# Peptides against a protein of PDB entry 3T7K: the designs that were tried, part 148

Target 1, 248 residues: chain A of PDB entry 3T7K
Amino acid sequence: KAEKILARFNELPNYDLKAVCTGCFHDGFNEVDIEILNQLGIKIFDNIKETDKLNCIFAPKILRTEKFLKSLSFEPLKFALKPEFIIDLLKQIHSKKDKLSQININLFDYEINGINESIISKTKLPTKVFERANIRCINLVNDIPGGVDTIGSVLKAHGIEKINVLRSKKCTFEDIIPNDVSKQENGGIFKYVLIVTKASQVKKFTKLINDRDKNETILIVEWNWCVESIFHLNVDFTSKKNVLYQKK

## One batch from the design tools (peptide; made by RFdiffusion4, then SolubleMPNN)

Design b2_p22_5_s1 (from b2_p22_5, 7 letters changed)
Fold by OpenDDE base, seed 3:
Structure b2_p22_5_s1 (fold): chain B 248 residues (1-248), chain A 22 residues (1-22)
Amino acid sequence: as target 1 above (248 residues)
Amino acid sequence: SELEEEKKEEEELIKKVEEKYK
């Protein structure tokens, strides 16, 4: 059926997209449309797997979903596109009235607002955002919204090597792991990095660390600090936004 | 379906984050 539909076009584009969707296409695609998209070099996956070499995300806007955040770790992310790309493409293909010999849909017309070439270019870097920021080991409170598994998975996709989950009510200083990084000349290095959810946790962890390991560098942030860093593919250590406690 | 569960999880994650930061 797809071949018959596409037969009216003398030339078919090859978009070369391996994509996931978030915040759109909840009902998926019918078999014919999947086949059409495949013939146009568009393959949509249900889940993110490293082996699939994904290069595209479909979303209506910048989202804070696991898929969207992880898409910024693709190597590289080639395109971040609005779902209207697929909608318009399929509309044109299914149109009986269009005397067009060619599909006239340009990927660049469907870029997600806020995902620009500067962001895309950073996905071509050999390092991940937190790796560049010298953050390899973090402490994560167990009561974080979204769950430690999801949050941890996103952080790992962006270069965090070790995630230590803290039982916020029961943890002691010995449960807190240091961010073991070699001193590099460029960038802030914090010995202790923690992601917390409550002011009480800030008070607790700062006390525990300062009482036992005086004069060490500490960074305590909210999850939003990580999200903003991911959205920009850059850690801005000059910003106090979403930073709950910082000791240099 | 696994897809429905993932979507629910994504939606819940969004909702929880939005509720917390409103």
Scores: peptide ipSAE 0.020, ipTM 0.560, DockQ to the pose 0.055; fails the geometry check
Fold by OpenDDE base, seed 4:
Structure b2_p22_5_s1 (fold): chain B 248 residues (1-248), chain A 22 residues (1-22)
Amino acid sequence: as target 1 above (248 residues)
Amino acid sequence: SELEEEKKEEEELIKKVEEKYK
């Protein structure tokens, strides 16, 4: 059926998209449309797997979903596109009126607002955002919204190697892990990096660390600090936004 | 569908994160 529909076109584009969707296409696609998209080099996956070499995300806007955040870790992310790309594409293909010999849809017309070429270019870097920031090991409170597994998975996708989950009410100093990174000459390394949800946790962890390991560097942030870092594919240590406690 | 459930979970994740950080 898809072949018959596409036969009216003399030339078919190959978009070469391996994509996931978030915040759109909740009902999925029918079999014919999936086949059409496949013929156009657009393959949509349900889940993110490294083996699939995903290069595209479909979303209506910048989202804080696991899929969207992880898409910025694709190697590279080639395109971040609005769902209207698919909608318009399928609409054009199914249109009986168009004597069009070719499909004329430009991917660049459907870019997600806020994901520009500067962001896309950073996904071509050989390192991940937190890796570049010398954040390898972090402490994560267990009561984080979204769950430690999801949050941890996102952080790992962006170069954090070890996620230590802290039971906020029961943890001691011994439960807090250091950010074990070799001192690189040009970058401030925080010995302790923590993602917390409450001011009480800041007080607790700062006390625990300062009482037992005096004069060490501490970074305590909100999840939003991580999200902003991901969205920019850069950690700005000069910004105090979403930083709850910093000791350099 | 698993897709619908995953999308609901993603939406819930967004809501939970947004609600907590408002």
Scores: peptide ipSAE 0.022, ipTM 0.561, DockQ to the pose 0.054
Fold by OpenDDE base, seed 5:
Structure b2_p22_5_s1 (fold): chain B 248 residues (1-248), chain A 22 residues (1-22)
Amino acid sequence: as target 1 above (248 residues)
Amino acid sequence: SELEEEKKEEEELIKKVEEKYK
């Protein structure tokens, strides 16, 4: 069926997209449309797997979903597109207007607002954003909204190697892990990095660390600190936004 | 379906984040 529909076109584009969707296409696609998209070099996956070499995300806007945040870790992310790309493409293909010898849909017309070439270019870097920031091991409180599994998965996609989950009410100093990174000359390395949700946790963890490991460097941040770092594909240590406590 | 569950999870994550910053 797809071949018959596409036969009216003299030339078919190859978009070369391996994509996931977030915040759109919740009902999926019918079999014919999937076949059409496949013939145009567009493959849509249900989940993110490293083996699939994903290079595209469909979303109506910048979202804070797991899929969207992880898409910025693609190697590279080639395109971040609005769902209207697929909608308009399929509409054009299903149109019975005899005069269309070619599909005329340009990917660049459907870019998600706020995902610019500067962001896309950073996805071509050989390192991940937290790797570049010398953050390898973090402590994450167990009561984080979104859950430790989802948050942890996003952080790992962006270069965090080890996530230690802290029981916020019961943890001791011995439960806190150091950020085991070799001293690099050009980067402020924090020995202890923690993501917390409450001011009471800041007080608790700062006391525990300062009482037992005096004069060590500490970074305590909100989840939004991580999100902003991901959206920019850069950690700005000069910014105090979403930083709850820092000791250099 | 896994798709319906994923949709709910995505919506919930968005909502939780939005509520925190209201």
Scores: peptide ipSAE 0.020, ipTM 0.560, DockQ to the pose 0.057; fails the geometry check
Fold by OpenDDE base, seed 2:
Structure b2_p22_5_s1 (fold): chain B 248 residues (1-248), chain A 22 residues (1-22)
Amino acid sequence: as target 1 above (248 residues)
Amino acid sequence: SELEEEKKEEEELIKKVEEKYK
């Protein structure tokens, strides 16, 4: 069926997209449209797997979903596109009136607002954002919205190697892991990095650490600190936004 | 469907994050 529909075109573009969708196409695609997209070099996956070498995200805007956040860890992310790309493409293909010999849809016309070439270019870097920031091991409170698995998965995609989950009400100093990073030439290393949800946790963890390890560096942040770092593919240590406690 | 579940999860994640940081 797809071949018959596409036969009216002399040349078919190859978009070379391996994509996931978030915040759009909840109803999926019919079999014919999937086949059409496949013939155009557009493959849409249900889930993110490293083996699939994903290079594209479809979303209506910047989202804080797991898929969107992880898409910024693709190697590289080639395109972040609005769903209208697929919609307009399929409309053009299914149109009986268009004696068009060619499909005239430009990917660049459908870029997600706020995902610019600067962001895309950073996805080509050999390192991940938190790796560049010398954050390898973090402590994550167990009551984090979204769940430790989802949040942890996003953080791992962006270069966190070890996530220690803290039971916020029962944890002791011995439960807190250090960020074991060798001094790189560029940038301060925090010995203890924690993602927390409440001010009470800041008080608790600062006390626990300072009582047992008084002279060590501490970074306590909110999840939004991580999100902003991901959206910019850069950690700004000069910013106080979403930083709850910092000891250099 | 898996798609419906994913939609719910995505919406829930967005909502939880937005509610916390309002």
Scores: peptide ipSAE 0.021, ipTM 0.559, DockQ to the pose 0.055; fails the geometry check

Design b2_p22_5_s2 (from b2_p22_5, 7 letters changed)
Fold by OpenDDE base, seed 4:
Order: C-alpha cells, then structure tokens, then sequence
Structure b2_p22_5_s2 (fold): chain B 248 residues (1-248), chain A 22 residues (1-22)
C-alpha cells in the first residue's frame, strides 16, 4: 500500500533519519505510514539504543525528558525536529490533489526552537559534555525526582562513567566517592561532585567531606545544573546557577 | 508509563520556567 501511494512521485527523498520521539506521537503511527516513512529514509525507534546510531529527535520543543536529554548525546545529533515535519510530510503524501512530482519539505523549516547549529555542531565533538568538564564520577542522592536509573542513564550518556547512589539519610563519608580523574592541565577538577535535591543534603555532605577530607574541592549541584549543561553541551563553572555549594 | 513520565518532566520544566520569569 505504501508503494502504491508513493508511486506517484518521480523522486523520493532520502532523509536518512534514525529518530526517537518525545512529547509527540504518543499513539504511534499506523503500519502504512511507518512504511511510507521508511521508504523516505525515516526510521522511528521506540527506545534509544546505541547500536541504532540514532541521529534525530522529534519533539515539539526543548524537553527535559530522558529521550530528549539523551538525544543531545547522539553522535552526532543531525536533526532536532518538530513533529510537524512528519505531519506535513504525511499530509503531502496522502494528498490526492497535489500532482506534485516530488516531495518538497525542507527539514530546516522544522527545527526545534533553541536547538541551533551551535548545539548540533557540539554533538560532533569526540567527547561528551561531562567528560570535557572532567566529571567522571558523581554522587547522586537516591531521592532524586525521576529516579536514579533515569537520571543516571542520562548522565552516563553524557560522559559520566560512574554513578554512586547515596542514601541521604544513612550515608557516611565512606559512601561518598571521589571524582577519579587525572588532573588535566587546563581544567579545575572537583574531587567530590554531588547532585542533591535539598539544602539539608548540602549541609550534611559538606560537613561529612570537610570533616574528613579537608581542603578538597567540592561541587554540589542541583539536577538543573546538569540539564543546563546538557542543553548547552558545555559546563560553565563560572556560573552559580543551580550550584548549591562550591569549594575550589 | 513512559507517557506519564514525559508529562511529569514537562510539568517540571514548565514550573522551572515560571519560576525563572517570576
């Protein structure tokens, strides 16, 4: 059926998109439309797998979803597109009135607001954002909204190698892991990096660390610090935004 | 569900945006 529908076009574009969707197309696509999209080089996956070499995200806007955040770790992310791309594409294809010999839809017309070429270009870098920031091992409180698995998965996608989950009420200094990175010449390394949810945790962890390991560097941030870093694909250590405690 | 989680995350985003502009 898809072939019959597409037969009216002399040339079919190959968009070469391997995509996931977030915040859109919750009901999925019918079989015919999936076939149509496949013929146009658009493959939509349900989940993110590294083996699929995903290069595209469909979303109505910038979102804080796992899929969206992980999409910024694609190698590279080629396109971040609004769902209207698919909608308009399918509308054009299913239209009986258009004696169009070719599909005329430009991907660039459907870019997600805020995901510009600068962001896309950074996804071509050989390193991940937290890797560049010399953050390899982090401590994550267990009561973080979204769950440690989801948050951890996002962080790992962006270059954090080890996620240590802290039981905030029961943890001791010995439970806190250092950020084990070799001192690179040009970047300040925080020995302890923690993602926390509340001020009481800041107080607790700063005390634990300062009492046992004095004069060490500490970075305690909110999840939003990570999110902002991901959205910019850059860690700005000069910013105090979403930083709860910093000791250099 | 994944959908529920997406909605929750969206709500969080919206809240954060509001807080920034208020």
Amino acid sequence: as target 1 above (248 residues)
Amino acid sequence: SELEEEKKELEKLIKEVKEKYE
Scores: peptide ipSAE 0.017, ipTM 0.525, DockQ to the pose 0.060
Fold by OpenDDE base, seed 2:
Structure b2_p22_5_s2 (fold): chain B 248 residues (1-248), chain A 22 residues (1-22)
Amino acid sequence: as target 1 above (248 residues)
Amino acid sequence: SELEEEKKELEKLIKEVKEKYE
């Protein structure tokens, strides 16, 4: 069926997209449309797997979903596109009145607002955003909205190697892990990095660390600090936004 | 899809956290 529909075109583009969708196409695609997209070099996956070498995200706008955040860790992310790309493409293909010999849809016309070439270019870097920031081991409170698994998965995708989950009500100093990184020439190193959800946790962990390991560097942030870092693919240590406690 | 609904809820929760600390 797809072949018959596409037969009217003399040449078919190869978009070479391996994509996931978020915030769009909730109903999925019918079998014919999937076949059409496949013939055009567009493969849509349900989930993110490293083995699939994903290079594209479809979303109506910048979202804070797991898929969107992880898409910024693709190697590289080639395109971040609005769903209208697929919609317009399929409309053109299914149009009986269209005597066009070629599909005339440009990917660049469907770029997600706010995901510019600067962001895309950073996904080509050999390192991940938190690797560049010398953050490899973090402490994460267990009561974080969204759950430690989802949040942890996003963080790992962006270069955090070890996530220590803290039971916020029961944890002691011994439960807190250090950010074990070698001194790199560029960037500050914090010995203790924590993601927390409550002001009381800031007070607690600050006290625990200062009482037992005095004069060490501490960074306590909220989840939004991580999100902003991901969206910019850069950690700005000069910004106090979303930083709850910092000791250099 | 159920998955998308879960992701929307996650996004909502994350937004709420942002509002709490702003």
Scores: peptide ipSAE 0.023, ipTM 0.527, DockQ to the pose 0.048
Fold by OpenDDE base, seed 1:
Structure b2_p22_5_s2 (fold): chain B 248 residues (1-248), chain A 22 residues (1-22)
Amino acid sequence: as target 1 above (248 residues)
Amino acid sequence: SELEEEKKELEKLIKEVKEKYE
């Protein structure tokens, strides 16, 4: 069926997209459309797997979904596209206008607002954003919205190797893990990095650490600090935005 | 569809956190 529909075109583009969708196409695609897309070099996956070598995300805008955040860790992310790309493409293909000998859809016309070439270029770097920031091990409170599994998965995709989950009400100093990174010549290393959700947690953890491990460096942030870092694919340690406590 | 709904909920929760600290 797909072949018959596509037969009217002399040449078919190969878009070479391995994509996931977020915030769009909730009902998926019918079998014919999937086959059409496949013939055009567009493969849509349900979930993110490293083995699939994904290079594209479809979303209506910048989202804070797991898929969107993880897409910025693709190696590389080639395209971040609005769903209208697929809609317009399929519309042209299904059009009964006999005069269309070629598919005329340009990927660059459908870029998600805010995902520019600067962001795309950073996804070609050999390192991940938190790796570059010398954040390898973090402490995460267990009551974080979205759950520790989802948040942890996003963080790992972006270079955090170890996530220690803290029971916020019951944790002691011994439960807090240090950020074990080798001293690189060009960057400050925080010994303790924590993601928290409440001001009371800031007070608690600051006290615990300062009482037991005096004069050590501490970084306590909210989840939005991580999100902003991901969206920019850069950690700005000069910014106080979303930083709840910092001791250098 | 169910997975996407969960993701939307996650996004909402994350936004709530933003509103709390901004």
Scores: peptide ipSAE 0.024, ipTM 0.532, DockQ to the pose 0.049; fails the geometry check
Fold by OpenDDE base, seed 5:
Parts: sequence; structure tokens; C-alpha cells
Structure b2_p22_5_s2 (fold): chain B 248 residues (1-248), chain A 22 residues (1-22)
Amino acid sequence: as target 1 above (248 residues)
Amino acid sequence: SELEEEKKELEKLIKEVKEKYE
């Protein structure tokens, strides 16, 4: 059926998209439309897997969803597109009225607002954002909104190698892991990096660390610190935004 | 649901953007 529908076109574009969707297409696509998209070089996946070499995300706007945040870790992210791209494409293909010899839809007309070329270009870097920031091991409180699995998955996608989950009410100093990175000359390396949700946790962890390891560097941040870093694909250590405690 | 979570996250993002420009 898809071949018959597409036969009216003399040339078919190859968009070469391997994509996931977030905030759109909740009902999925019918079998015919999936086949049409496949013939146009558009493959839509339900979940993010590294083996699929995803290069595209569909979303109506910038979102804080797991899929959206992880899409910024694609190698590279080629396109961040509005769902209207697919909608308009399928409408044009199914339209019987237009004796269109060619599909004329430009990907650049459907870019998500706020995802610019600067962001896209950074996804071509050989390193991940937290890797560049010398953050390899972090401590994450267990009561974080969204859950430790989701948050942890996003962080790992962006270069965090080890996530230590802390039981905030019962943890001791021995439960806190150091950020084990080689001393690089030019970058502020924090020995202890923690993501917390409450001021009481800041007080607790700062006390625990300072009492046992007084001279070490500490970075305690909110989840929003990580999100902002991901959206910019850069960690700005000069910013105090979403930083709850910092000891250099 | 995934949709409810997406909506909540979007609301949080919108709030943060507004706070940055005020």
C-alpha cells in the first residue's frame, strides 16, 4: 500500500532520520504511515537505545522529559524537529489533489524553538557535558522527584559513569563516594558532588564531609543545575544558579 | 502517566524561563 501511494512521486527524499518522540504522537502511527516514513528514510523508535544510533527528536518545544534530555546526548543530534514535520509530510503524501511530482518539505522549517546550531554543534563533540566538566561519580538522594532510575539514566547518557544513591535519612559519611577523576591542571575538580532536594540535606552532607574530610572540595546542587547544564551542553562553574553549596 | 509527567516538566520549564527574564 505504501509503495502504491508513493508511486505518484518521481523522486523521494531520504531524510535519514532515526528519531524518538516526546510530547507528541502518543497514539503512534498506523502501519501504512510507518512504511511511508521508512521509505523516506524516517525511522521512529519507541525508546532510546545506544545501538540504534538515534540522531533526531520530535517534540513540540523544549521539554524536561527523559527522552528530550537524552536526545541532547545523541552522537550527534542532527535535528530537533516539531511534530508538524511528520504531519505535513503525511498530509502531502496522502493528498490526491496535488499533482506534486516531488515532496517539498524542508527540515529546517520545523526546528524546535530554542535548539539552535550552537547546541547541535556541541553534540558533535567527542565528549559528554559532564565528562568535560570532570564529573564522573555523583551522589544522588533517593527522594529525588522523577525517581533515581530516570534521573540516573539521563545523567549517565551525559557522561556520569557512577551514580551512588544515598538514603538521605540514614546515610553516613562512609556512604558518600568521591568523584574519582584524574587531576587535570585547568579544571575545577570537586571531590564530592551531590544532587539533593532539601536544605536539610545540604546541612547534613556538608557536616558529614567537613567533619571527616575538612579540606576537600564539595559541590552540592539541585537537579535544575544538571538540566541547565544539559540544555547548554556546558557546565558553567561561575554560575551560582541552582548551586546550594560550593567549597573550592 | 507519561503524559502527565511531560506536562509537569513542561510547567516547571516555563516557570524557570519566566523567572530568568523577570
Scores: peptide ipSAE 0.021, ipTM 0.506, DockQ to the pose 0.058

Design b2_p22_5_s3 (from b2_p22_5, 8 letters changed)
Fold by OpenDDE base, seed 1:
Structure b2_p22_5_s3 (fold): chain B 248 residues (1-248), chain A 22 residues (1-22)
Amino acid sequence: as target 1 above (248 residues)
Amino acid sequence: SELEEEEEELKKLIEEVKKKYE
């Protein structure tokens, strides 16, 4: 069926997209449309797997979903596209009125607002955003919205190697892990990095660390600090936004 | 969350648009 539909075109583009969707196409595609997309070099996957070498995300806008955040860790992310790309493409293909000899859809016309070439270019870097920031081991409170598994998965995709989950009400100093990074010549290393949800946790952890490991560097942030860092593919240590406590 | 609700609304809108072209 797909071949018959596509037979009217003299030449078919190869878009070479390996994509996931978020905030769109939750019901998937029918078998014919999937085959059409496949013939055009567009493969849509249900989940993110490293083995699939994904290079594209479909979303209506910048989202804070796991898939969207992880897409910024693709190696590289080639395209971040609005779902209208697929809609318009399929519309042209299924159109009986248009004696189109060629498919005329340009990927660049469907870029997600806010994901520019600067962001795309950073996904070509050999390092991940938190790796570049010398953050390899973090402490995460167990009561974080979204759950430790989802948050942890996103953080790992972006270069955090070890995630220590803290039981917020029961944790002691011994439960807090240091950020074990080799002293690289260029950049401040925080010995303790924590993601927390409440001001009371800031007070607690600050006290625990300062009482037991005096004069060490501490960074306590909200989840939004991580999200903003991911969206920019850069950690700005000069910004106080979403930073709850910092000791250099 | 408000964000989640917005995302669901957007999903629905996109699906409605898609159906018009099927």
Scores: peptide ipSAE 0.020, ipTM 0.623, DockQ to the pose 0.400
Fold by OpenDDE base, seed 2:
Structure b2_p22_5_s3 (fold): chain B 248 residues (1-248), chain A 22 residues (1-22)
Amino acid sequence: as target 1 above (248 residues)
Amino acid sequence: SELEEEEEELKKLIEEVKKKYE
């Protein structure tokens, strides 16, 4: 069926997209449309797997979903596209009135607002955003919205190697892990990095650390600090936004 | 959350648009 539909075109583009979708196409595609997209070099996956070498995300806008956040860790992310790309493409292909010998849809016309070439270019870097920031080991409170598994998975995709989950009500100083990074010449290293949800946790962890390991560097942030860092593919240590406590 | 509601509305809108072309 797909071959018959595509037979009217003299030449088919090869978009070479391996994509996931978020915030769109939750009902999926019919079999014919999937076949059409495949013939055009567009393969849509249900989930993110490293083995699939994903290079594209479809979303209506910048989203805080797991898929969107992880897409910024693709190696590289080639395209971040609005779903209208697929819609317009399929519309053109299914159009009986269109006597066009070629599909005339440009990927660049469907770029997600706010995901520019600067962001795309950073996905080509050999390091991840938190690796560049010298954050390899973090402490994460267990009551974080979205769950430690989802949040942890996103953070790992962006270069955090070890995630220590803290039971916020029961944890002691011994439960807090240091950010074990070798002194790199460039950038501030925080010995303790924590993601928390409540002001009471800031007070607790600050006290625990200062009482037992005085004069050490501490960074306590909200999840939004991580999200903003991911969206920019850069950690801005000069910003106080979403930073709850910082000791240099 | 407000964000979640917006995301859901956007999903619905996109699917409605898609169905018009199917």
Scores: peptide ipSAE 0.020, ipTM 0.610, DockQ to the pose 0.400
Fold by OpenDDE base, seed 4:
Structure b2_p22_5_s3 (fold): chain B 248 residues (1-248), chain A 22 residues (1-22)
Amino acid sequence: as target 1 above (248 residues)
Amino acid sequence: SELEEEEEELKKLIEEVKKKYE
């Protein structure tokens, strides 16, 4: 059926998209449309797997979903597109009145607002954002909204190697792991990096660390600090936004 | 969360639009 529908076109584009969707197309696509998209070089996956070499995200806007955040770790992310791309594409293809011999839809017309070429270019870097920032081991409180697995998965996708989950009410100093990174010559390394949810945790962890390891560097941030870092594919250590405690 | 609710509403809207072109 898809072949018959597409037969009216003399030339078919190959978009070469391996994509996931977030905030759109939650009901999926019918079999015919999937076949059509496949013929156009558009393959949509349900989940992110490294083996699939995903290069595209469909979303209506910048979202804080796991899929969207992870898409910024694709190697590279080639396109971040609005769902209207697919909608308009399928509309054109299914249109019986369209006498067009070719599909005329430009991917660049459907870019997600705020995901520009600068962001896309950074996804071509050989390193991940937190790797570049010398953050490889972090402490994460167990009561974080979204869950430690989801948050941890996002962080790992962006170069954090070890996620230590802290039971905020029961943890001791011995439960806190250091950010074990080799001192690179030119970058300030925080020995302790923590993602927390509330001020009481800041007070607790700062006390625990300062009482036992008084002279060490500490970075305590909110999840939003990580999100902003991901959205920019850069960690700005000069910003105080979403930083709850910093000791250099 | 408020964000999650917004995202869900957006999903629904997009699906409705999609169905018009099926």
Scores: peptide ipSAE 0.023, ipTM 0.649, DockQ to the pose 0.410
Fold by OpenDDE base, seed 3:
Structure b2_p22_5_s3 (fold): chain B 248 residues (1-248), chain A 22 residues (1-22)
Amino acid sequence: as target 1 above (248 residues)
Amino acid sequence: SELEEEEEELKKLIEEVKKKYE
């Protein structure tokens, strides 16, 4: 059926997209449309797997979903596109009235607002955003909204190697892990990096660390600090936004 | 969350639009 539908076109584009969707197309596509998209070089996957070499995200706007955040870790992310790309494409293909000999849909017309060439270019870097920031090991409170698994998965996608989950009410100093990174000449290294949700946790962890490991560097942030870093594919250590405690 | 609700509404809206072209 897809072949018959596409037979009216003299030439078919090859978009070369391996994509996931977030905030759109939750029910997927029918078999005919999937086949049509496949013939146009568009493959849509349900989940993110490294082996699939994904290069595209479909979303209506910038979202804080796991899929969207992880898409910025693609190597590279080639396109971040609005779902209207697929909608308009399928509309044109299924249109019986259009005497068009060619599909005329340009990917660049459907870019997600706020994901610019600067962001896309950073996904071509050989390192991940937190790797560049010298953050390898972090402490994460167990009561974080979204769950430690989801948050941890996003952080790992962006270069954090070890996630230590802290039971916020029961943890001691011995439960806190250091950020074990070799001193590089260029860039601040924090010995202790923590993601917390409450002011009481800041007080607790700062006390525990300062009492037992004096004069060490500490960075305590909200999840939003990580999100902003991901959205910019850069950690700005000069910004105090979403930083709850910092000791250099 | 408010964000989750917004995302769900957007999903539904886009699906409705998609169905018009099927």
Scores: peptide ipSAE 0.021, ipTM 0.624, DockQ to the pose 0.396

